# Peptides against a protein of PDB entry 2Q3Z, part 177

Target 1, 272 residues: chain A of PDB entry 2Q3Z
Amino acid sequence: YVLTQQGFIYQGSAKFIKNIPWNFGQFEDGILDICLILLDVNPKFLKNAGRDCSRRSSPVYVGRVVSGMVNCNDDQGVLLGRWDNNYGDGVSPMSWIGSVDILRRWKNHGCQRVKYGQCWVFAAVACTVLRCLGIPTRVVTNYNSAHDQNSNLLIEYFRNEFGEIQGDKSEMIWNFHCWVESWMTRPDLQPGYEGWQALDPTPQEKSEGTYCCGPVPVRAIKEGDLSTKYDAPFVFAEVNADVVDWIQQDDGSVHKSINRSLIVGLKISTKS
Target 2, 254 residues: chain A of PDB entry 2Q3Z as posed
Amino acid sequence: YVLTQQGFIYQGSAKFIKNIPWNFGQFQDGILDICLILLDVNPKFLKNAGRDCSRRSSPVYVGRVGSGMVNCNDDQGVLLGRWDNNYGDGVSPMSWIGSVDILRRWKNHGCQRVKYGQCWVFAAVACTVLRCLGIPTRVVTNYNSAHDSNLLIEYFRNSEMIWNFHCWVESWMTRPDLQPGYEGWQALDPTPQEKSEGTYCCGPVPVRAIKEGDLSTKYDAPFVFAEVNADVVDWIQKSINRSLIVGLKISTKS

## One batch from the design tools (peptide; made by RFdiffusion4, then SolubleMPNN)

Design b2_p26_3_s3 (from b2_p26_3, 10 letters changed)
Fold by OpenDDE base, seed 3:
Structure b2_p26_3_s3 (fold): chain B 272 residues (1-272), chain A 26 residues (1-26)
Amino acid sequence: as target 1 above (272 residues)
Amino acid sequence: EKVVVLKDYRNNRYLVLTSKGYYYVD
């Protein structure tokens, strides 16, 4: 999970799993330097460099910083998220095929936010950065489970052999989310919570005033320990959802069917 | 009409984006 530069990011739905090739490129020239710049421009460093640097030996601390810095919310972070399908003034999130170009663009433009990212882009960049910093990390995709996924308008973009999205689909349905899991010890917690820790760089909710999420032990989420730092309730919500089906009628109308039962989604990690 | 539906897992809701705007589905 540190050495792999090429991999796949899983997308699609539980019944139709699609993967995209992704170049993480953590060993490419200059990428480590960019990752270090990322740390040096984080708000905590700018506030107190000595304190920030003293804490960089902690993967817990670094993971949390990276989670916040991969998005440009609240700081000079890497990516600007956009979900409204209006990407004319930037790069479509679906166009990216690797983290290296994103990171280089960010650095070369004076640490200006790169347009644009969505969950898998955020996750992939975070994965690259964390791997560069020596933290074993994988991208995780969680698929929402539905009773009848065939009836829902899961319209996924088809990618050709070159990774290009084909077709102008009238509808896009994102019924998955991506984040990262990093392997680390948790000396800040009770024994037993070492191992994979969930981190989410996609800006969704603020944690302690910053758009970041985690690290939280995957074990804690599995066991329902929602009091565990950091952001256990949020991550729990990411892996669990109500059963929702979007039923398309013959006339093209979409209807929502909701079952309020909490279900666990299908989680798939990147191959190492 | 082009519609984008996004799952907001943290809030257990959907965001629907249309040409006329956006709305949440609870």
Scores: peptide ipSAE 0.018, ipTM 0.493, DockQ to the pose 0.124
Fold by OpenDDE base, seed 2:
Formats: sequence, structure tokens, C-alpha cells
Structure b2_p26_3_s3 (fold): chain B 272 residues (1-272), chain A 26 residues (1-26)
Amino acid sequence: as target 1 above (272 residues)
Amino acid sequence: EKVVVLKDYRNNRYLVLTSKGYYYVD
């Protein structure tokens, strides 16, 4: 989980599992330096370098920083996400076969965002960075095992009290989602939550004002302890999905309208 | 506002995620 530089990232669907070879390359020349640059350009460092540096001994802190910095949202992060199949002004997310090229491009262009990434790209780069920084990390793929391939992390069908669909349909349509799990102790939590921690570098929701997610104990997610920092409810949502039409009332209450299909997640972790 | 609704299969309830927080619905 630290030493392996080559591996596979699982993609596809629960019924049709695919994988791509990926070069993580955490030990390739210059990659460590790039990872350190990533830390040095993070908003927390720019705001207070001393405080940021003092906290870099914490894998919890570093994990959270990396989660935020792998995406370019809110900062000089590495990757710009795009899901609309318009990649002409960059590199298609499907074209990447390793983290090294991405990181080198980012650094060589003055920490300019690299175009483009999707979930597995974000996850893979995060995995590389975390491994490079000495944090055991693996890529995790969660498959939608339901027949509905249009299910994403966001419920597409939210209706108002009049039955009208509220909000824009998410452009993030995935049959699967990738994130990372990192091994760390959690001295900031109650005993028993050490071990694998979920981190999601794909920009989806803001956590404390930044597009980042985690770390949250995998155990907490399994046990349904959604009070556990960080972002347990969101990660719980990534693992559990259902297609349900909901109606939001004026008072903010949400009511179930109809049940469509049950979506059961299948999580597969990389072994390398 | 985007609301995420999740089914908690274990507890037979729904988790509603909002920008302001989360709550459970049966």
C-alpha cells in the first residue's frame, strides 16, 4: 500500500467489472518534491505556514489537505474535473494511465490545474500523493449493483411539493465511483476507529468550505456512526444509494414519494 | 439546493443530506 507503484484501478459496473492498469509511481524521480509542493501551496499553508507545517505530522491533517488539493477547486490543486465529454482543450480522463504524468504536468506548468480528471483519476493521484507522503493508501471502487445505471451520488429526482423536479440534474453520472482509503490512527476520535479511513478527492461537496472529503473511519461508515468526523454522512452516501423520489415541503421537511429501485453498492478495494 | 437522499438499509431509514446538515427520515 506504500511500496507498490503499479496497480489496477477498477472501473465499470458491478456486472461488468473492468480495470485499468495504473502507474502510481510514488517513488519516481521528482514525485516526492511535487507532493511537497502540493502541501506548500495549499490554502492552509498560505494562510499560516507555521501552523500548517506543525500539523503535517498528522496523517489525518495531511489526508484532508491532500483530498482538497488533488482537485483544483478552491485552490491551486492538481486536477480539474470534467464529465461532459468535451476534452478537446485538455487530456481526456480516459487517457491517463498513471499519476506521474499528471503530477509532473501540474508542477511544470506552475501548479496550473491539469485538464481533465474524473473519479478514478482523482483517486489515483490522491493515492500516489498519500503513498508518497508515507500514508498507506489504496484506491476503492464502489459499483452500483442495481440495474439503474443512471444512479449517481446525488439523487436526480428531488421534487417540490408540487411534484416538480427541483434543481439541475447532476452532470456526474457514474455507474461507479472511486475514492481512496488510507490507514491511520485517529487520536482525534474515540478508540476503535483506527485503521482504514475513507478520503474522496473528487470535488463533489464542500467540507468546511473546501471541496474535500474525509478522513472518516471505514468502521464508522460500516457501523452507521455518522457523527464521526470527517464527512461521515457524505461517505455513507457514497456507499449506500437508493433511487427514491422525494418531495420537499416548504418547511424543509422531506417526504418519500415513491420507491423506484434499490441500489446496492459493491465496494472493491485494490490489493496494491 | 441539492439534497442527497440515501437509504440506510441497515436501519430501514433514509438519510437526507443538506447544506445545513443531515437528518433521518423513516
Scores: peptide ipSAE 0.019, ipTM 0.408, DockQ to the pose 0.112; fails the geometry check
Fold by OpenDDE base, seed 4:
Structure b2_p26_3_s3 (fold): chain B 272 residues (1-272), chain A 26 residues (1-26)
Amino acid sequence: as target 1 above (272 residues)
Amino acid sequence: EKVVVLKDYRNNRYLVLTSKGYYYVD
């Protein structure tokens, strides 16, 4: 989880699992320096350098900073997210095969945001940075696969009268989501929440004024303890889904199907 | 179209993710 530089990021669906090779490259030349630059341009460092540096011994603190800095929202972060299939002025999220090129581009262009990322790109870059900083980290892919009664995420599919999902092939895939899990102790929490912590660098919602998410104990999510910091309710929603099918008629009208499925996410982590 | 709706527990709203972008619903 720290030493491996090559791995796979899982994509696709629970019924058809895909993977892409990914070069994390945390030990390649200059990558550590770039990770340190990332820390030195974060808003907390700019506000109070001494305080920020004193907290870098905490993987909880560093994890939260990295979660926020991998995206360019609210700061000089690394990646700009885009999901509309219009990537002509940058690099398609599907074109990336490693974190090294992304990080080097960011640094070489004066910490200018790199175009473009989606969830697996954000997660992979975060994984590289955290590993580089000595925090055991893995990329996690969540698929919609299992039934559960405690779903807080709605996934809606628009289907024609024949049950076929409407829409052309897109580079944006919402049948899965990627984030990272990092191994750390949680001295800031009650005993028992040490271990894997979920962090999500994909910009979705603000946490304490910044687009970041976590760390939150995976155990807390599993047990439904939504009071645990950070962002337990949000992460819980990401792994619990309610699927609603919409049927589109020929006239363009839509109606909800009577068939509803409650789904819990299937998590697959990188094994390298 | 695939649409993902996330519950925003902080602001008592929903984040709707679509192929064209995202928006919030109360």
Scores: peptide ipSAE 0.016, ipTM 0.445, DockQ to the pose 0.110
Fold by OpenDDE base, seed 5:
Structure b2_p26_3_s3 (fold): chain B 272 residues (1-272), chain A 26 residues (1-26)
Amino acid sequence: as target 1 above (272 residues)
Amino acid sequence: EKVVVLKDYRNNRYLVLTSKGYYYVD
């Protein structure tokens, strides 16, 4: 989880698991320097360098910083997320084959945001950075239930104004979401929550004012302890997704239908 | 029109991305 530079990121659906080759490249030339730059441009460092540096020995602290800095929301982070299939002014998220090129582009352009990323790209870059910093980390893919082809984050069921399922339209239906898990102790929590911690660098919602997520003990999520910091309810919801039917009107507006269901996700971690 | 819907699990809402922009749905 630290030494492997080449690996696979799982995509697709629970029924049809796909993997893409990915070069994490945490030990390639210059990557460590880039990771250190990432830490040095984070908002906490800019606010109080001494305090930030004193806390860098904590994988909990570093993990949270990296989660926030992999996305460019509210800071000079690495990646700009985009999901509307308009990537003409950048690189399509689907075209990336490794973290190294992304990180080098970020640095070479004066720490300007790289266009573009989606969940697996965010997760993969976070994995590279965390591994580079000596934190055992793996990419995790969560699939919707094998019996339900609904998406974790995106449109699940799309219906027209007449209630007809529009299966032939070019809807971006993602049946998966990716984040990372890092191995660390949790001295800030009660005993027993050491081990794998979930972190999500995909910008979805602010946590304590920053678009970041985690670390939260995987054990806490499994046991349903949603009071555990950080962001246990959010991560729990990522694993246990709601299914919603959507109705699109002629003006392009989308409305939520009344019917909801909870689906259980299938989580798969990367192989070392 | 192509529409992308993202779930906001924390706020129990959805972000809808359209050609005209984006908006939230509760």
Scores: peptide ipSAE 0.017, ipTM 0.492, DockQ to the pose 0.122

Design b2_p26_3_s4 (from b2_p26_3, 15 letters changed)
Fold by OpenDDE base, seed 3:
Structure b2_p26_3_s4 (fold): chain B 272 residues (1-272), chain A 26 residues (1-26)
Amino acid sequence: as target 1 above (272 residues)
Amino acid sequence: ERVIVLKDYRNNKDIILTSKGYYVVD
């Protein structure tokens, strides 16, 4: 989980699993330096370098920073996400074969966002960075089996009282999602929550004002302890079923618009 | 506003996802 530089990222669906080869390349020349630059350009460092550096001994802290910095939302992060099949001004997410090229491009262009990434790209880059920093990490793919093919946990648009989408935003649909799990102790939590921690670098929801997610104990998610930091409810939602779309009115009233059923089909982690 | 409600039948709770975040309802 630290030493392996090459592996596979699982994609597809629960019914049709495929994998792609991926070069994580955490030990290639210059990659560690780039990872350190990533830390040095994070908003917390820029705000207070001394405080940020003092906290880098905590894998919990570092993991959360990396989760936020792998995406370019809110900061000088690495990747810009795009899901609309318009990749002409960049590189298609499907074209990447490793993290090294992405990180080098980011650094060589003055820490400007690299176009483009999707969930497995975000996860793979995060995995590389975390491994470089000495945190055991693996990429995880969660396959969804939805009764309705429209599995969307991203709320990017509003619906009116009639269930109609407001604005010109499109819904992102996927049949799988990728994130990372990192091994760390959790001295900030009650005993028993050490071990694998879920981190999600794909920009989906803001956590404490930043597009980041985790770390949250995998055990907490499994046991349904949604009070556990960080972002347990969100991660729990990524792996659970029965999604109902509702319309919330200004008065707080909520009524159903669309029923969706999401069933977790299969969770697979990288073998290398 | 569009929200997504996830039913947590194990704990008899609802997880509500909104554009501004998420929260748990008993």
Scores: peptide ipSAE 0.005, ipTM 0.372, DockQ to the pose 0.320
Fold by OpenDDE base, seed 5:
Structure b2_p26_3_s4 (fold): chain B 272 residues (1-272), chain A 26 residues (1-26)
Amino acid sequence: as target 1 above (272 residues)
Amino acid sequence: ERVIVLKDYRNNKDIILTSKGYYVVD
């Protein structure tokens, strides 16, 4: 589980800490309705409602939709990401204590993006939505091994098709990253890839033209099967690489250009 | 600063997530 604490944090110690559990609140009044609204405003529904609805029985499909809709990139999604410490016109990502308030704000303001989120906020909201929709889901955090005193940062460079660093995307440096894993079968894949699937709602790179990621079998990542949909190379890099150069094509697809180093991080997950 | 704390039950540690990084605390 995830607890929010208020206080001063120093390396190796914490002072004046108040423990507050993160309220996922998937069973609170009105949350299911909000989750359904989220599905009904997704681009695929707007394009073809009948097709979208017919596919909502698939956790693979729903997971991918939710991954895209938790962020407001490319759609009427829930959260706007911000990492520059300028949160005066919204709520600091660190101020949230649960998913319910975020989702209610989103709905009550006409499905306008909520300011602001970072990786754990995106992950937590995604977890709430997926659980609400009946998909077993847990929040996952990846961080560098404690044995490595040199807290190696995950550095991601975003480049265009010409190899130029995208000016609109700053260099992303991560000491840790959060996403979700959902339990589902994968009838769209070869047998054996059922189980936990990684999904990442934090807007980082486009997948098939949309800022979404997954689902990809955790097993595929573990075994290094990078051909497995969806977005196996990206997720593999999130857990194994400290420096990654990504090239984004005009169609929104991404591919890894350079893998300079591979550092295996540690993964911790909450209970479903 | 408000932070998120994860329980590492395997190692009996708390992992504190902040905007500046993470801390492992006994």
Scores: peptide ipSAE 0.018, ipTM 0.411, DockQ to the pose 0.022; fails the geometry check
Fold by OpenDDE base, seed 4:
Structure b2_p26_3_s4 (fold): chain B 272 residues (1-272), chain A 26 residues (1-26)
Amino acid sequence: as target 1 above (272 residues)
Amino acid sequence: ERVIVLKDYRNNKDIILTSKGYYVVD
């Protein structure tokens, strides 16, 4: 999980699982230096360099910083996300085959955001960076499942009679989602939460004012301990949520769409 | 403000996701 530079990222659906080859390249020339630059341009370093550097021995701290810096939201992060299929002014997320080119482009252009990424790209770059920094890390893919009815949470979307989402909610429903898991101890938590920790660098929701997510113990997610830092409820929903569409009628009444229950629950880790 | 409400049927709670983070409602 640290030494492997080549691997596969799983994509597709629960019914049709596919993978893409990916070059993580954490030991290629200059990549470690780029990862250190990433740390040196993070908001916490810019605010207080001494404090930031003193905390870099903590994989919990570093993991959270990397989660925020892999995306360019609210900082000088690496990747700009885009999902509207308009990639003419950049590189299509589907065109990337490794993390090295992305990181080099970012650094060589003065730490300007690279266009473009989606979930597996964010996850793969985060995986490379964390591995470079000595943190065992793997990419994880979670698939939507229409057959598994063992979900404990529901994500509710309100739609009009035409199936359009109401409000300014440009919330995307994913057929699959990718994030990373890193192996670390959790001295900041009660005993027993050491091991794999989930981190999500894809910008979705803010955590303490920054688009970052985790680390949260995978054990906590499995056991339903939603009080565990960081961002346990959010990650729990990513793994164990049903998507329910509510249809709003003209009279203001809301009805549950019984034909549109989507369950999220099949998780597969990258083979590395 | 972007708000997502999650229903936790197991614990009979609501989890509200906001632009600033999340909170749990009993």
Scores: peptide ipSAE 0.011, ipTM 0.354, DockQ to the pose 0.078
Fold by OpenDDE base, seed 2:
Structure b2_p26_3_s4 (fold): chain B 272 residues (1-272), chain A 26 residues (1-26)
Amino acid sequence: as target 1 above (272 residues)
Amino acid sequence: ERVIVLKDYRNNKDIILTSKGYYVVD
């Protein structure tokens, strides 16, 4: 989980599992430097370098930073997500075959966001960065069994008050989602929550004002302990839930628009 | 704003996802 540079990312559906080869390349020349740059351009560092650096010994802290920095939301992060099949001004998420090229492009263009990523791309890059920083990490694919396959957890898919999809975005319906799990102790939590921690670099929801997710103990998710930081409710929802579309009014009230059922099923981790 | 409500049957709660974050509703 640290030493492996080549691997597979699982995609597809529960009924049709496929994988893609991926070059994580955490030990390739210059990648460590790029990962360090990633840390040095994160908002927390820019705000208070001393404080940020003092916390870099914590895999919990670093994991959370990386989760936020792999996406370009809110910062000078690595990847811009796009799901509407309009990739003419960049690189199709489906064309990537490794993290190294992405990271190098990011760095070489002055930490300009790389276009484009989707969940497995985000996860793979996060995996590379975390491994490079010495944190054991694996990519996880969670397969969905959706009654309504149009259900997605991505904020970018907005519906108007009439239930219509906003914009000309073609919904790419994926029957899976990818994130990463990192091995770490959790001194910030009660005993027993050490081990695999879920982190999700795909910009789906804000956590403490930033598009990041985790780390949250996998154990907590399994046990349904939604009080556990970070972002346990969100991660829990990623692995099991029915989805209902609602419209939130200006006053904060919500109105049900569409009932969709999404059952999350098979979880597959990167094999060592 | 579109929000997503996830039904947590295990805990009998709804998890509401918004662009600003999430919150749990009993």
Scores: peptide ipSAE 0.012, ipTM 0.345, DockQ to the pose 0.316

Design b2_p26_6_s1 (from b2_p26_6, 15 letters changed)
Fold by OpenDDE base, seed 4:
Structure b2_p26_6_s1 (fold): chain B 272 residues (1-272), chain A 26 residues (1-26)
Amino acid sequence: as target 1 above (272 residues)
Amino acid sequence: VKVVESEDGFKIVLENEERKIVLSLV
């Protein structure tokens, strides 16, 4: 999880699992220096360098910083996310085959955001950075499953009679999502939460004012301990939610869509 | 993220500038 430079990013759906080869390249020349630059341009360092540096011995702290800095939201982070299939002014997220080129581009252009990333790109870059910093890390893909896995949460989407989502806010339903899990102790929590911690660098929700997520113990998520820092409710929803589409009729009546509830629950981690 | 506890469980409201998701514990 630290030493492996080559791996796979899993994509697709629960029924049609695809993977792409990915070069993490955490030991390639100059990558460590780039990871250190990433730490040195983070908002916490810019605010108080001494305090930030004093906390870099904590994988919990570093993991949270990296989660925020892999995306360019609210900082000089690495990647700009885009999902509208309009990538003409950058690189398509599907074109990347490794983290090294992304990190080098970021650094070589004065820490300007690289265009573009999606969930697996964010996760892969985060994995590279965390591994480079000595934190055992793997990429995790969660698939939507059509199989009822007795999930404890329902994500309710309201759709009109034509299947269109109601409301001014677009709900992005992904067939899969990628994040990372890092191995660390959690001295900041009660005993038993050491081990794999979920971190999500994809800019989805703000945590304490920054687009970052985690670390949260995978065990806490599995046990339903939503009080556990950081961002347990959000991560819990990512891994244990059934998606239920509700159709709202013109009269305001709501009925469950005949379409099979999409269960978010099939988790596959990289072997490397 | 807002967590609302009720007698029947809890609801999680995830809201940002782009989307709103309501999760219900079942």
Scores: peptide ipSAE 0.006, ipTM 0.378, DockQ to the pose 0.073
Fold by OpenDDE base, seed 1:
Structure b2_p26_6_s1 (fold): chain B 272 residues (1-272), chain A 26 residues (1-26)
Amino acid sequence: as target 1 above (272 residues)
Amino acid sequence: VKVVESEDGFKIVLENEERKIVLSLV
């Protein structure tokens, strides 16, 4: 089992700057149809179409499906992640200016994975899809605070079963991360967890066998209720931990060890 | 809790050793 190595190594200031506007385009022609295709090619539909369709009335279910399908890991999903600056056989993640082109490329090429995405691209596409499907959704970003970079970096380690760091590039430092939050009720949880739910389409860890994350109540994360489905510990780490250990066990299971010594920097959310 | 919400979107600064990108999300 090869862990999807996700990482951004922040080594200092850039030599040049580029401004990139992003168009979500959830109401552009054909985008809704593409979102429906996305649902119809998901692994759960392919396994049992009737069961999948019966559950599409649940934003919890749909959100989880979309989280998994925005990345191409384990399915016919939209985007292939890449972080090593080798984008010659595709499009640089930094070149995208909207979700529409990505979704159209995906559809027009027979639901082949689009190369390439990173966290903000995944989040933005997920936001577009969820909005198209009638789920209020916003993009969320955690990024370094301007004054204390040392306290606001996410450090990720990939470790073997013995807790040893795997390879020279196993240490990754994130200066930011993006995901989405969707507004929904949570009838599957105790009362009080309705509202914003975190979803992360960036393929980082497997949840129930698929690279997906959430939905988990933002309230649960704020309150430290890490028992709340789905994937509360993971999302908690994204907002409150400076160190994340990716541990691969012999059985192929991957789990995250969380160091909570530092608080992640500024969180910015758009409105739905 | 360091949360900022924007109605008109926000800008994300993506920076590495070679490049700085400002992503404007609505």
Scores: peptide ipSAE 0.014, ipTM 0.439, DockQ to the pose 0.023
Fold by OpenDDE base, seed 5:
Structure b2_p26_6_s1 (fold): chain B 272 residues (1-272), chain A 26 residues (1-26)
Amino acid sequence: as target 1 above (272 residues)
Amino acid sequence: VKVVESEDGFKIVLENEERKIVLSLV
């Protein structure tokens, strides 16, 4: 989890698991320095360097910063996400084979965002950075298990503020999503939530104004404790991606409603 | 894996030769 430089990112479907070889390269020359630069350009450091540095002993704090800084949303982060298949002005997310080239490109271009990433790229880079910083981390792939229940379709329910289903959008099926899990204690929570914490560097939703996610105890997600910081409802929905209820408010804002009854995701982590 | 920003939020579209999976991230 810290020492392994070579690994596999799991992709595909629950029925057809594919392994993509990935070089994490956390011990390659200059990579640690790049990870430290990543911390030094984060918005919290720029706002108050002394306060930011004082908190770098906390893997909870560092994990949250890294989750936000691996994507370039809201900051001088590493990767720009793109999903429209127009990669001509950059590198296709599918062409990356390791984190080292991405991190070096980011640094060498004055901390300009690298084009382009998708979920597994974000997760892999986050894994490298967290490992460099001494945080045991693994890449996790969640497969939609709806395929095991003969549900060929992710059913998104849009609900109004009254909980009434406005329509079924059957078109959005998740095959897989990748994030990271990091091992840490949670002194900021009640006892028993130490261990694996989910972090998601893919820019999806804002948490406290920044595109970041976690850390949240994997145990909390398994037990359905959605009040647990950070972002437990969001991660719960990622794990249970088979059914997402959306509450649309009158202002057009859409919020995820978490149905606790559907724990269905298959998680596969990188082997240590 | 395609994440498409839609007016309604982020959609992750996972498409292979056999299956198209769209995940809505909102």
Scores: peptide ipSAE 0.028, ipTM 0.620, DockQ to the pose 0.054; fails the geometry check
Fold by OpenDDE base, seed 2:
Structure b2_p26_6_s1 (fold): chain B 272 residues (1-272), chain A 26 residues (1-26)
Amino acid sequence: as target 1 above (272 residues)
Amino acid sequence: VKVVESEDGFKIVLENEERKIVLSLV
């Protein structure tokens, strides 16, 4: 989990699993220095260097910082996400074959955001950085499948009579999503939540004002403890959610249109 | 993150400038 420089990122769907070879390269020349730069340009360091540095002994703290800094949202982070197939002014997310090139580009361009990433790219870069910093980490791919799990959470989408989502854009439902799991103790939580912690560097939701996610104990997610720091409800929804579309009529009435159980049927992690 | 109590339980509303997610606990 720390020593492996090469691996596979799983993509696709539960019906068609695609493996992408990925060079994590955490031991490549200069990568550690880049990871340290990443820490030194984080908003918490810029606000109070002494306080930030004093907390870098905590993998919980570092994991959360890295989750935020792998994306360029809110900070001088590494990657800009893009999903619209317009990659002409950068590199297609599908073109990346390793984290090293991304990190080097970021550093070499004065910590300017690298264009572009998607979930597996974010996850892979986070994995590299965390491993480089001595935190055992693996990339996790979650495949969505239809039907057979009782989800405790419903994701509700409100649509008008024309099927258009009302209000803010709904969460994008992907056939798969990638994040990372890091091994750490959780002295900030009750006993028993040590072990694998989910971290999601893909900019999706703000946590405490920053696009970051986790760490949250995988155990807490499995047990449905949504009160557990950090971001348990969000991660739980990524793993297990029923999607409900509500249609609002002109008269203000709301009716349920579609029940789709989005169940993560298959979780695949990189093996060290 | 907002937790809203509803007749059917708790709703968790995740909202940012780009998206809104409503999670209903059942």
Scores: peptide ipSAE 0.006, ipTM 0.380, DockQ to the pose 0.073

